# Peptides against a protein of PDB entry 7UQJ: the designs that were tried, part 98

Target 1, 160 residues: chain A of PDB entry 7UQJ
Amino acid sequence: PELYQNFNITPPRGVLFHGPPGTGKTLMARALAASCSSDERKITFFMRKGADILSKWVGEAERQLRLLFEEAKKHQPSIIFFDEIDGLAPVRSSKQEQIHASIVSTLLALMDGMDNRGQVIVIGATNRPDAVDPALRRPGRFDREFYFPLPDVKARFKIL

## One batch from the design tools (peptide; aimed at target 1 V58, target 1 (a further copy) K56 V58)

Design b2_p25_8_s2 (made by RFdiffusion4, then SolubleMPNN; from b2_p25_8, 10 letters changed)
Fold by OpenDDE base, seed 1:
Structure b2_p25_8_s2 (fold): chain B 160 residues (1-160), chain C 160 residues (1-160), chain D 160 residues (1-160), chain A 25 residues (1-25)
Amino acid sequence: as target 1 above (160 residues)
Amino acid sequence: as target 1 above (160 residues)
Amino acid sequence: as target 1 above (160 residues)
Amino acid sequence: SLEEERAKLLNEQLAEQAARAAALA
């Protein structure tokens, strides 16, 4: 948040981290959270897995998403990190499709309801950007996408 | 791939990374992918989670595995990394057992169908090598196993 | 273990690592395992995911937990790391609640049955400490809690 | 740019840790 304010840049509501798994998307989301936290202004970091939204919140995923966004707003500046957000993609089961559609619709509404002036950043990490609902990737939602390439060989030789 | 060619060593079809979780198996697979990619010859890195093969590919896991291997062959040199490949282990549900058995059988057939001259390496990562179907651990499949020990303290002091 | 002995401190039976996901709880558990292993005395590191206890050990989760603790005792000094231990939290399905309750009860009994002089440390990692059964967080179980804040920027600069 | 550079740096560190873990294996 503060970094965006210093540059007079409207913070993105949502940032999509995409790239092959284990590129450090999760670690980067944490890195960003930490880098935006000063000694004076701690960023609260919330994280959920896409699969957990479906499985652990059976029948209440939408409610738990709402509570998460409320809690993030209460503890602003905050980051909500959705790991494996492609786990919200409808798997080809009709019943799961309906559940996924409702959860995605709730997430869309929550992201749309965020004030751009809010100190809440949403980061979605996926290994399959094409499996993320295109509606989530629209402006005002996950409107910034960062590709996490494989760590380049040359980069390793500089660290070695 | 190129490293194996330089030594006139036939690349293993499958490499099993095993060890306690968070030993960096996934990171190592990426590290290998990166180290084998030059500026001139990028290695394509494919990754799937064992759990995703079962859950995300409901009713089409076998087809998605076939497509993955075809895509990897098309984009050679490539690495297919299966994270948590022990997630293909039959969970003691009779219906899941049949699904797992079919998926494992498909993976076996795909690994057997790989030409040894192919520039496709398959890496399976597991925390439970004993839960991986022994048929996957045979020659011509995951025929090399690398234990990922806990990073030794001494090794950490060299990183610190 | 040895570090606790050197300070005449009774090793905690259970340590709860909690904090936003990707704070390196898993990495830290590994770090602790490695830091406690000398060239002379290797610590055996066991790891299970909370979700795997439920899903992969269907109908035998309690037995597999018992076997895990027995194996850890046999291979002492050892660390048992439960990743995502909040995955043992009852998801709001009545049938899952009963399964979770039985598994949690078994884990409680296993932790209570550990001799404090045993060279077995149990580490539970969670992103949702409030979703961990309070009974697990009592003295003689997960009686030490470590919050994993977002890695402070300053802390990263010291590791860099 | 800064986030991408940090992403690269972190991926580099991860890759280094992995490479070191491989060298120890």
Scores: peptide ipSAE 0.014, ipTM 0.275, DockQ to the pose 0.029; fails the geometry check
OpenDDE base, seeds 2, 3, 4, 5: peptide ipSAE 0.007, 0.007, 0.006, 0.006; ipTM 0.194, 0.325, 0.292, 0.208; seeds 2, 3, 4, 5 fail the geometry check

Design b2_p25_8_s3 (made by RFdiffusion4, then SolubleMPNN; from b2_p25_8, 14 letters changed)
Fold by OpenDDE base, seed 5:
Structure b2_p25_8_s3 (fold): chain B 160 residues (1-160), chain C 160 residues (1-160), chain D 160 residues (1-160), chain A 25 residues (1-25)
Amino acid sequence: as target 1 above (160 residues)
Amino acid sequence: as target 1 above (160 residues)
Amino acid sequence: as target 1 above (160 residues)
Amino acid sequence: SLEEERAKLLNEQLKKEEEERLKEE
């Protein structure tokens, strides 16, 4: 949140981090969570893996998403980070089980139902943005997308 | 590279990145891969997810590991990054299938068989270092471990 | 750390992270600090913003730099991270006030005066490597530079 | 800047390479 205000940029409701594996999407989300929090203003960071939500919460995934958003709203300002969101929100047109379609629908509704004035930001990370339901990438949802390129070969001599 | 030499620390053959999810392990590995290559000295970066090696290469995982190490050696200087290595190399004492024990054994042998002068570095990333076979954490293997803490709330203002 | 020794490369005293804002420079520096610390070997991480050193310590900035390096040496192994080092170390050829030239001169002297065996690493981050005094980019100083490429231009504006 | 243009070009190349890899998977 704090970053966007400093740039006079309206914070998106949802931000999609995309790029090859190991480009720092999750780290950036953590760093953002760890930027938006001042000593005075703690931001609550919620992290979930997309595939874990499906695997751990068979039949309860929608409820767990609702609870996550409620808890995030309760503990605002907050960031919800979905790592590997392509595992959570696969394209609806895919021959995937009805279960996935319902979870994606729930996530859409949760993102749409967030008052834009609410201090809850949703960050999704994926290696496959095209595997994410296009409905999630619409304005008011993950309407901001961040491509994390492979750290250039030039970034390559001085950390290791 | 620069940090360990400043510490007069012998470079391990293997480096274990561990810490909570989204602490930047994979990014660091990429940044490391993207920190070993100069314009003059391209380092080949090989990345594999531990679970993907198991799932994609049922019955061929050992061979794929061998091929990976051979290819890394052929294209040296090189980095092999295993993301989620706890998925590839679970603790042998776990009630896991014999397949995992064989894969871990192969990885051990591949790490032991690398000439320490060889320009191949192996980086493993895990959220659960205790889930990684202790044999992999011995000298000459993943003998260096890097804890990626959660960016501390206090460290927040200082990262961003 | 480990890679440079395998390449028989002398560790730089200083590492310059450069690249556009929001490319993860500061995050990488923190991840490095976090990665260099084992449970057995705590690395002390010092972080300063370049502009903050100038603004907070008008007339005392040189002394504060000296104290920072002394404290880092006292608490070695240690990392000094200068975020936005272009604010601290602008190009001397710029029509900037004599104050900046003196601070840069002090930083140069501090980097040169560090015994290369000392377990103190200096990391500078900048969005403008060309705004950093070329003298800082010489061997034995920030002789290693990491380009953090933009996450794709569409991506960049949405993290920061 | 020349670096930003290089970064942009590189990001476009990396994006194309990623899109190609994603088509091969």
Scores: peptide ipSAE 0.000, ipTM 0.322, DockQ to the pose 0.129
OpenDDE base, seeds 1, 2, 3, 4: peptide ipSAE 0.000, 0.005, 0.000, 0.000; ipTM 0.283, 0.190, 0.184, 0.228; seeds 1, 2, 3, 4 fail the geometry check

Design b2_p25_8_s4 (made by RFdiffusion4, then SolubleMPNN; from b2_p25_8, 14 letters changed)
Fold by OpenDDE base, seed 5:
Structure b2_p25_8_s4 (fold): chain B 160 residues (1-160), chain C 160 residues (1-160), chain D 160 residues (1-160), chain A 25 residues (1-25)
Amino acid sequence: as target 1 above (160 residues)
Amino acid sequence: as target 1 above (160 residues)
Amino acid sequence: as target 1 above (160 residues)
Amino acid sequence: SLEEERAELRNKMLEEEARRREEEE
């Protein structure tokens, strides 16, 4: 938030964290939330798991997404973290496809409806970026991608 | 490995990482693998998702677990990380219960069959430690349990 | 660094990792360095132990801190990890208090002197956040605080 | 890695596409 204000850089609406399982995507999102917040400017961190949005909120997932974005907007500056966002992607079953298409469409609309001046950042984490709907990976949505590589041995030494 | 060697600590056969989603369990497992690996002594890190063991290896999950443990033994020192190990736990349906019981029984036998002298550590991660079969949580198995708490909201706010 | 660049997020000058011993603070710092490092953009990770800064560099700790920050700045993007940063805090003895006050003052000045454009992140880890000088925990310094809670004690010892 | 290079390339493409859209609006 302050960074984007100070640098006149348009805050990305969405950031996609992708990479192999257990490369620290969720932790990094928490660390970022915790690294963007100051004592004076607390960043509210919202976390949802993609599969939980589908399974826990059957028939209300769109409403829960709307409420999440409203609450994030109310508690600005905010980070919305979607863990396993590929879990919001359509599973190839026709009835699930329609439900998933509606949820993805709602998420698209919510990301598009975020004022660029809004201090709400959306972070999606996935192990399968190709399983994320290409529409979510367009400008104004998840238009920034962070690859979380396996901590390679060489990364370890410079991490060492 | 070096930690256990230097401290003469018997390496646990199994460690259970438990706590809310996005607390860094998987990252910690990878980071442990990375931290325990030197240039001279690379730790081989094997990762499997509990649900994938069930879904991808339908009818061969036991064989795949055996192969995984054999490969881990062959590439010692090794870490086997089971993400979402509660996904290997029986879901309350009778037919799934029998399949899950066989898989869990195989995992128990594989953990019991690991020589304490083997440099194979098994890490299981779960959001629901109570969903993990109590037999897996016994001595010589996942007899060690890291709780990964949510960064408390107040900790988040001072992280904030 | 790439995280902060790609997110256009102002890298915090400092992040405080706090929590009981063996909660993975050091591991997390290494994993963060790993996750922020790409093959093209390796993050240089500098690690120092707070007690070592005092004990190994008696009378040169301020100079070594300056050199560390200069080297980190030279090798941007960089992470400086201070393990046991509470070891830089004044121990209640008058002569140590003056030396510690000078070291803490130097660290404060180095953190304040980091250009917000610098791709140098400072991570401090402590088991005693209340032993960390409150001046270090102010905005523009360690203004962000990760709590690493105990893995449940039964957990840690069985992980031991 | 090839995947990081792909991610960076994709970010550049997306930034360039975003800039083109901002220039068209």
Scores: peptide ipSAE 0.049, ipTM 0.411, DockQ to the pose 0.075
OpenDDE base, seeds 1, 2, 3, 4: peptide ipSAE 0.044, 0.047, 0.006, 0.017; ipTM 0.326, 0.236, 0.307, 0.276; seeds 3, 4 fail the geometry check

## One batch from the design tools (peptide; aimed at target 1 V58 G59, target 1 (a further copy) K56 K95)

Design b2_p26_1_s1 (made by RFdiffusion4, then SolubleMPNN; its pose is not in this set)
Fold by OpenDDE base, seed 4:
Structure b2_p26_1_s1 (fold): chain B 160 residues (1-160), chain C 160 residues (1-160), chain D 160 residues (1-160), chain A 26 residues (1-26)
Amino acid sequence: as target 1 above (160 residues)
Amino acid sequence: as target 1 above (160 residues)
Amino acid sequence: as target 1 above (160 residues)
Amino acid sequence: MDEEIEKLSEEATELLNKQAEELAKE
């Protein structure tokens, strides 16, 4: 309950952080995980990179996703953060369709199964929201989107 | 000497940074590497993710760990930072025991061998200190633990 | 044109960000990608980790690099950011020479081919600039180097 | 909440910018 209140989202919603790279999506996801954690209620944060699940676990990516969601449920309240989620769940019509179809289907089924998962929030981060399979961006999945705008040009000229 | 003084640790100690995700463990490890580096004494920082050594180097993880520690010694003073070290050195009694036993044994031997390593500090970061093999948390290994508390909600609103 | 002006570099130059880990190389690369992006001209940012291209795509790393550069050209103006590029393009004289030679050769050919690539910038980040193959650090490749110094200790205690 | 996350995102971006500015001053 309180975890979802802190995200002002009703379960079972995934949050898509999108915006240009380095807009602090990963930092924010971590900061949110931290903000929702108290001495009384430690939130467990799971981080995976989309491309890592595909590439590190070739042929077992579906199993690794299932295990991740089981572990998140076991350690609830929890956050599953997918960095670069477009690498895990690319648009189905892409040439990567054959490699990703089973993984995308598993992630979809896992997102849909969140109603029965208790206090687990899924955050996806991407620099290319349009490269994420539209099925993941539907209600009950990554149905909340937060755009991370770019820091102003003038600040960057002071940093360099 | 001075590197270890800056960490307020006596050689050859590993430092375990633990705390909720996003508490700045990786940031702090990097910042500490930074603080110990001067124009006169550049500290070399090596970062590895625990799960990456296991997954990227299937069957060669032990060799990659040895190479990492050799390289750190070659570029001393140096810091080896293991992010998500619980992914590299899980508790021995876990179902991952068979896959990790040789890697854990290698990391243990490498930590124990630090007496002969000169100015190399090993920092491990985890969100689950209790998931790290207790053998790694013994004196002469990760025997200094720093808890990274969650910033107070009010402090986070000031940092953000 | 304008993308390269914002980097104060003439095409086709790669930029090497080097410095201790956590000095904000990845953040800066991302912030630069962000700065060069406007409502009128969205810059596409591609991120790869050097070690990931080697390990995730064993035997296909060259193909993955080619595909990455093709995709970057297709989505120009674009930035290709290689995090930990020393993991992708280690010094040729290293014991890793046999495994990396073909990948390094591919990356070199891809960097040299940037004249025909339009508005694509390549940023490499490393904590070990001396571990990057010197051939990549030549004019027309990663010929601009930015050192990222370590933040002062006092600033860190204010952020925490 | 969208405003709060947007604000947090702006603030995180400002923090990242400040950190990057501090890193560039050294």
Scores: peptide ipSAE 0.011, ipTM 0.224, DockQ to the pose 0.025; fails the geometry check
OpenDDE base, seeds 1, 2, 3, 5: peptide ipSAE 0.005, 0.000, 0.000, 0.000; ipTM 0.369, 0.352, 0.248, 0.275; seeds 1, 2, 3, 5 fail the geometry check

Design b2_p26_1_s2 (made by RFdiffusion4, then SolubleMPNN; its pose is not in this set)
Fold by OpenDDE base, seed 1:
Structure b2_p26_1_s2 (fold): chain B 160 residues (1-160), chain C 160 residues (1-160), chain D 160 residues (1-160), chain A 26 residues (1-26)
Amino acid sequence: as target 1 above (160 residues)
Amino acid sequence: as target 1 above (160 residues)
Amino acid sequence: as target 1 above (160 residues)
Amino acid sequence: MQEEIEKLSEEAAELRNEQARELAEK
């Protein structure tokens, strides 16, 4: 509840950050985690890269996802940030490897199994929202989407 | 013409940005796109990662490159930015997979087929210019090279 | 000697930067390289990603590591930064591919062969220090470890 | 909201750079 109040968003189970590379999606997810943390109430921030879950945990990715969600639940309030989520849960195709189908199915089940009253937010970041399985973008999953535009020239010249 | 004037460079078909990771190659490519954009004349910025074209589009990478160049031409003035272009077009070796040879050949043909009067700039970013196929670094392709040094302390302190 | 004095650390052959993704490990390694560089004395910064050495140089990774260390030695004072070093030197297991065993062994030998009086620092960055081969974390190798915490709330609230 | 996201992204990049400097100066 309070975690979701701190985000000024109705409690999504998942938020999709999408936009071009280097638009600050990862930075925003971290900034949100920090802004919602206080000395009295620290938010636990879990980060995984989609490609890393597939490549580093071949045949155990589903188990690692389950463990991640269990750990996030144990350490509430928490944020699970999936960087490059399109690498973890690409659009289902007839050419999709069986391992990807299992991972997507596991992630769907984990997001569906979350109590909306829990203090776990899932943030997925992608450069290609259309490359993410549409099943993840349905209500009760990544049902909020935030576009990260390219910083305008004026913004960049202020960094210079 | 005007796009190339805005870059103060004689119209290269391609510009190679090279330098260490996180030296701002991607940021520069985007800043250039933004600085050349006005309210009246927006530049369309296309970005692809070299490794993504190979890994995500196995057997279709050549087609995806053709479509990318066609779309960039349709949305002139435009920039095609290849991040990690050494992943797309590694130096040809006897051990090079046939798919890499086909992709390199396709990219060469696409760059050769660009009209110099077109308003499409191709920017390749790499950390390893010597790992890019030398055929791409020839005149009429990536014939301009910009080195991105590590920001000196003073440069980093000015960004702060 | 002076390079190590500039880092205010007793001359480690290797420093392990560990902590959550985007905690500034890469940024720190670069900031250190820059802060130790002067107009009179520039530090050469070599950066490699662990996964890139494996994927881009299949069967030549050991040679590329040797060349990297030779080049770093030639360009003293220098920093070799391995980003995602857990991808280069994962924990040895009975299931570990022979190529990984060879790469780890090569890296061990290269770090052991460094003269402590040399002006080459090796920085390894990882999100998972426990996934790095323990042999690399022994004295005379990556024997200094720095934890990069998530930026504290106070740091992030200054961004807000 | 998008402008705030951009601003927060820039400010957080600046802070990360500042923290990296402060740690490099030690």
Scores: peptide ipSAE 0.007, ipTM 0.236, DockQ to the pose 0.024
OpenDDE base, seeds 2, 3, 4, 5: peptide ipSAE 0.000, 0.000, 0.000, 0.012; ipTM 0.214, 0.326, 0.207, 0.348; seeds 3, 4, 5 fail the geometry check

Design b2_p26_1_s3 (made by RFdiffusion4, then SolubleMPNN; its pose is not in this set)
Fold by OpenDDE base, seed 2:
Structure b2_p26_1_s3 (fold): chain B 160 residues (1-160), chain C 160 residues (1-160), chain D 160 residues (1-160), chain A 26 residues (1-26)
Amino acid sequence: as target 1 above (160 residues)
Amino acid sequence: as target 1 above (160 residues)
Amino acid sequence: as target 1 above (160 residues)
Amino acid sequence: MQEEIERLSEEAAELRNKQAEEYEAL
């Protein structure tokens, strides 16, 4: 929020962090949340896993997503971080495909329904950007993508 | 290896990284692996998830752990990284408890069987250090523990 | 600090983060500072730009560097982050070279004067590691270097 | 500049994918 306000940049509705496991996607999202917090403006950080949306919210996932976005909107400025967002992608089973399609459709509608003036940033993290529904990657949704490379082996020698 | 050789420190058999999700445990483990690999000495990094050990290796988990340690020993210097190592902790179901107890017992035996002169470092990462079997946290196993705190939002305010 | 204490590793006096602009050098330094802060142990993070040391501290840069290191020492555990540390390198103009040489000499002396037992970590970030005075890159100073590779272009455009 | 940044990023992405594949294959 403040970062985007300071840059006079319209905050993206959604940002996709992609790259191999353990490249710091979640750490970076937490890092952004904390760097955009000020003593005057604490950012609320909402974390969900794509797999938890599917498994824990069976039959209530759409409602829980709506509640999450409403809560994030109430606690503005806020970040919604979806870890393993590729886990929302339809798995090849027809019954699961319909459930996944409904959840993805709900997420699309929630992202589309966010006013660009809202101080809610959505961050999706995935190891498999190609497994993320292309509809989520369209302008006004996860229109921004960050590749988190494997940190080069040689580069890391020197931190320790 | 070189770091411990350069410090004249006996490399620990095992290191436990613990702290909240997305605090960079996996990133740090990969950082360490990278930090121990020179042009002359590449460290081989073996990654396994605690949940994968339980779910993918049903009935073969002990054998796959043995093979992993043998492979890590063949590819010395090496790091074995167990992500979500708390996932090896017995879940409260009696049948799963026996399977978990066998896997944990095998891991204990493999860690105890590592010569302290070996160039194999074992890193366990967990969000729940208290869910890790205390037997794994004993001297000669995961005897070193690193807390990965949540990046304090207030600590970041002083950084801006 | 805690990370190095936890690793039983003598914290390096200095770490050089190098790589193209917008590769997350500053963000990583901030993330490290935040990940090393706990509720019980707040790390104080001191940030300075190389260019600001030259431009804002004209004629007082050496004194301000001394004060910075003294303050960092008072507020241990602490991180001193020099962004654009290559900006301290002498630019080919003879008058600037002398000023820069004095500042670099002061920084060298301050890094050499740090007890290895001190909980002050110095991080330098640069886009031009070859523009950093080789004297700063010697053992006991910025002896450690991290390459921050270009994230994929599409990924970078989205961080900014 | 943009093309050179694209090329360097494709090369860096390819090098990273190769390193990732080498790192996943190990």
Scores: peptide ipSAE 0.006, ipTM 0.336, DockQ to the pose 0.090
OpenDDE base, seeds 1, 3, 4, 5: peptide ipSAE 0.000, 0.005, 0.000, 0.000; ipTM 0.343, 0.365, 0.310, 0.355; seeds 1, 3, 5 fail the geometry check

Design b2_p26_1_s4 (made by RFdiffusion4, then SolubleMPNN; its pose is not in this set)
Fold by OpenDDE base, seed 4:
Structure b2_p26_1_s4 (fold): chain B 160 residues (1-160), chain C 160 residues (1-160), chain D 160 residues (1-160), chain A 26 residues (1-26)
Amino acid sequence: as target 1 above (160 residues)
Amino acid sequence: as target 1 above (160 residues)
Amino acid sequence: as target 1 above (160 residues)
Amino acid sequence: DDEEIQKLIEEAAKLRNEQAEKLAEE
């Protein structure tokens, strides 16, 4: 209910999907995009992976984020899905702090700069919600969090 | 039950899950591991990402693959899940051919060397089945392919 | 929006979601229910699993189906989602024929008895559309089928 | 309702698990 009303009435809200890897976060985001996209109102779905933005666009990640949000605004109504968002906006660790800090600052500014009339939803997916910069989890950014539970755990998962 | 019977009777089969990103490939592999796992017979689930094997284990990727298969055999019944397997075993492109070729050769040898009595299933997931080395898609390797749908936008228009 | 318009204008249609397991059938049904539910018009979502109706309600499955449809009609607009509907309405196999036949007959009668003015949508999900009684797949019942395919590479370019 | 969406996600996860149980039984 509310996610769909949010497309029509509520300011663009960031939604954080969190839970163990392979719990269907990306599948849910795609299903939401597909379920919101009608013949009359096509929703444009932008998918990016946090680690891919850092690795493919070294030194241009901030520009790529700006371009992504501009393109999403141009093609509204739109969904921006960030898979592995903890890879894009990690909590500050000492040796990579400067590059990550500028990317986080850019993403924060882009989320804060989303016009309250814009039909752009941002969905972030992470396996580690606590590894996402807390500034992104504030009201007006990723202010809604949805937990994706594991399948009922009879399997021995050795994630070495 | 039948997967348990298949673990007892059928040779180790590679299963390729292919389809667009975020279609639930990893989710299905985990759910398969969970569903095959009973209180009496726990399945060990090993998850690796193809790009991570290349990037984290530069010069040791072949050794890490061997260790993974040995550990899976030691903890049988087991599932080895390779996410983004096209990153591990890409179709030969000119400039990176030697490093990829040795890793692919190792993976081929490990799949071919799986004792027909071993209760080890290998699941590969890719968004690009055509980018996976065709040698891995032969009988006795990833010989079963399960595609994984996008929730079809056209399904919505026909539901309407 | 459009699903809401169809709730107002189109006769109750049974929709069969079919495709391999983990293709997002249930996720799509839930996303559709959520998309159709607004603050102004709450859609009541009833979910049942075919095997659960048989196992939990041995000898009362027909009554439970009747009660479900009555409750859905009382709380219209509503969606009745049958997950694993092949477990509820299997194609006749010899030894369980009588119990399944009466449940199928009840479901057929309930779908046929849906007043064309009722805002009740029935969604069935199955991995085996050919294991669903063909009588349920006729016009006025599950007359719309959505294949949750395993995902074509061409759909990737049109969502971009 | 965030609780309703959360419940939908949990039930969708449960159902995917049950679908995988069936696929694992095959």
Scores: peptide ipSAE 0.085, ipTM 0.503, DockQ to the pose 0.036
OpenDDE base, seeds 1, 2, 3, 5: peptide ipSAE 0.000, 0.041, 0.041, 0.032; ipTM 0.316, 0.469, 0.435, 0.415; seeds 1, 5 fail the geometry check

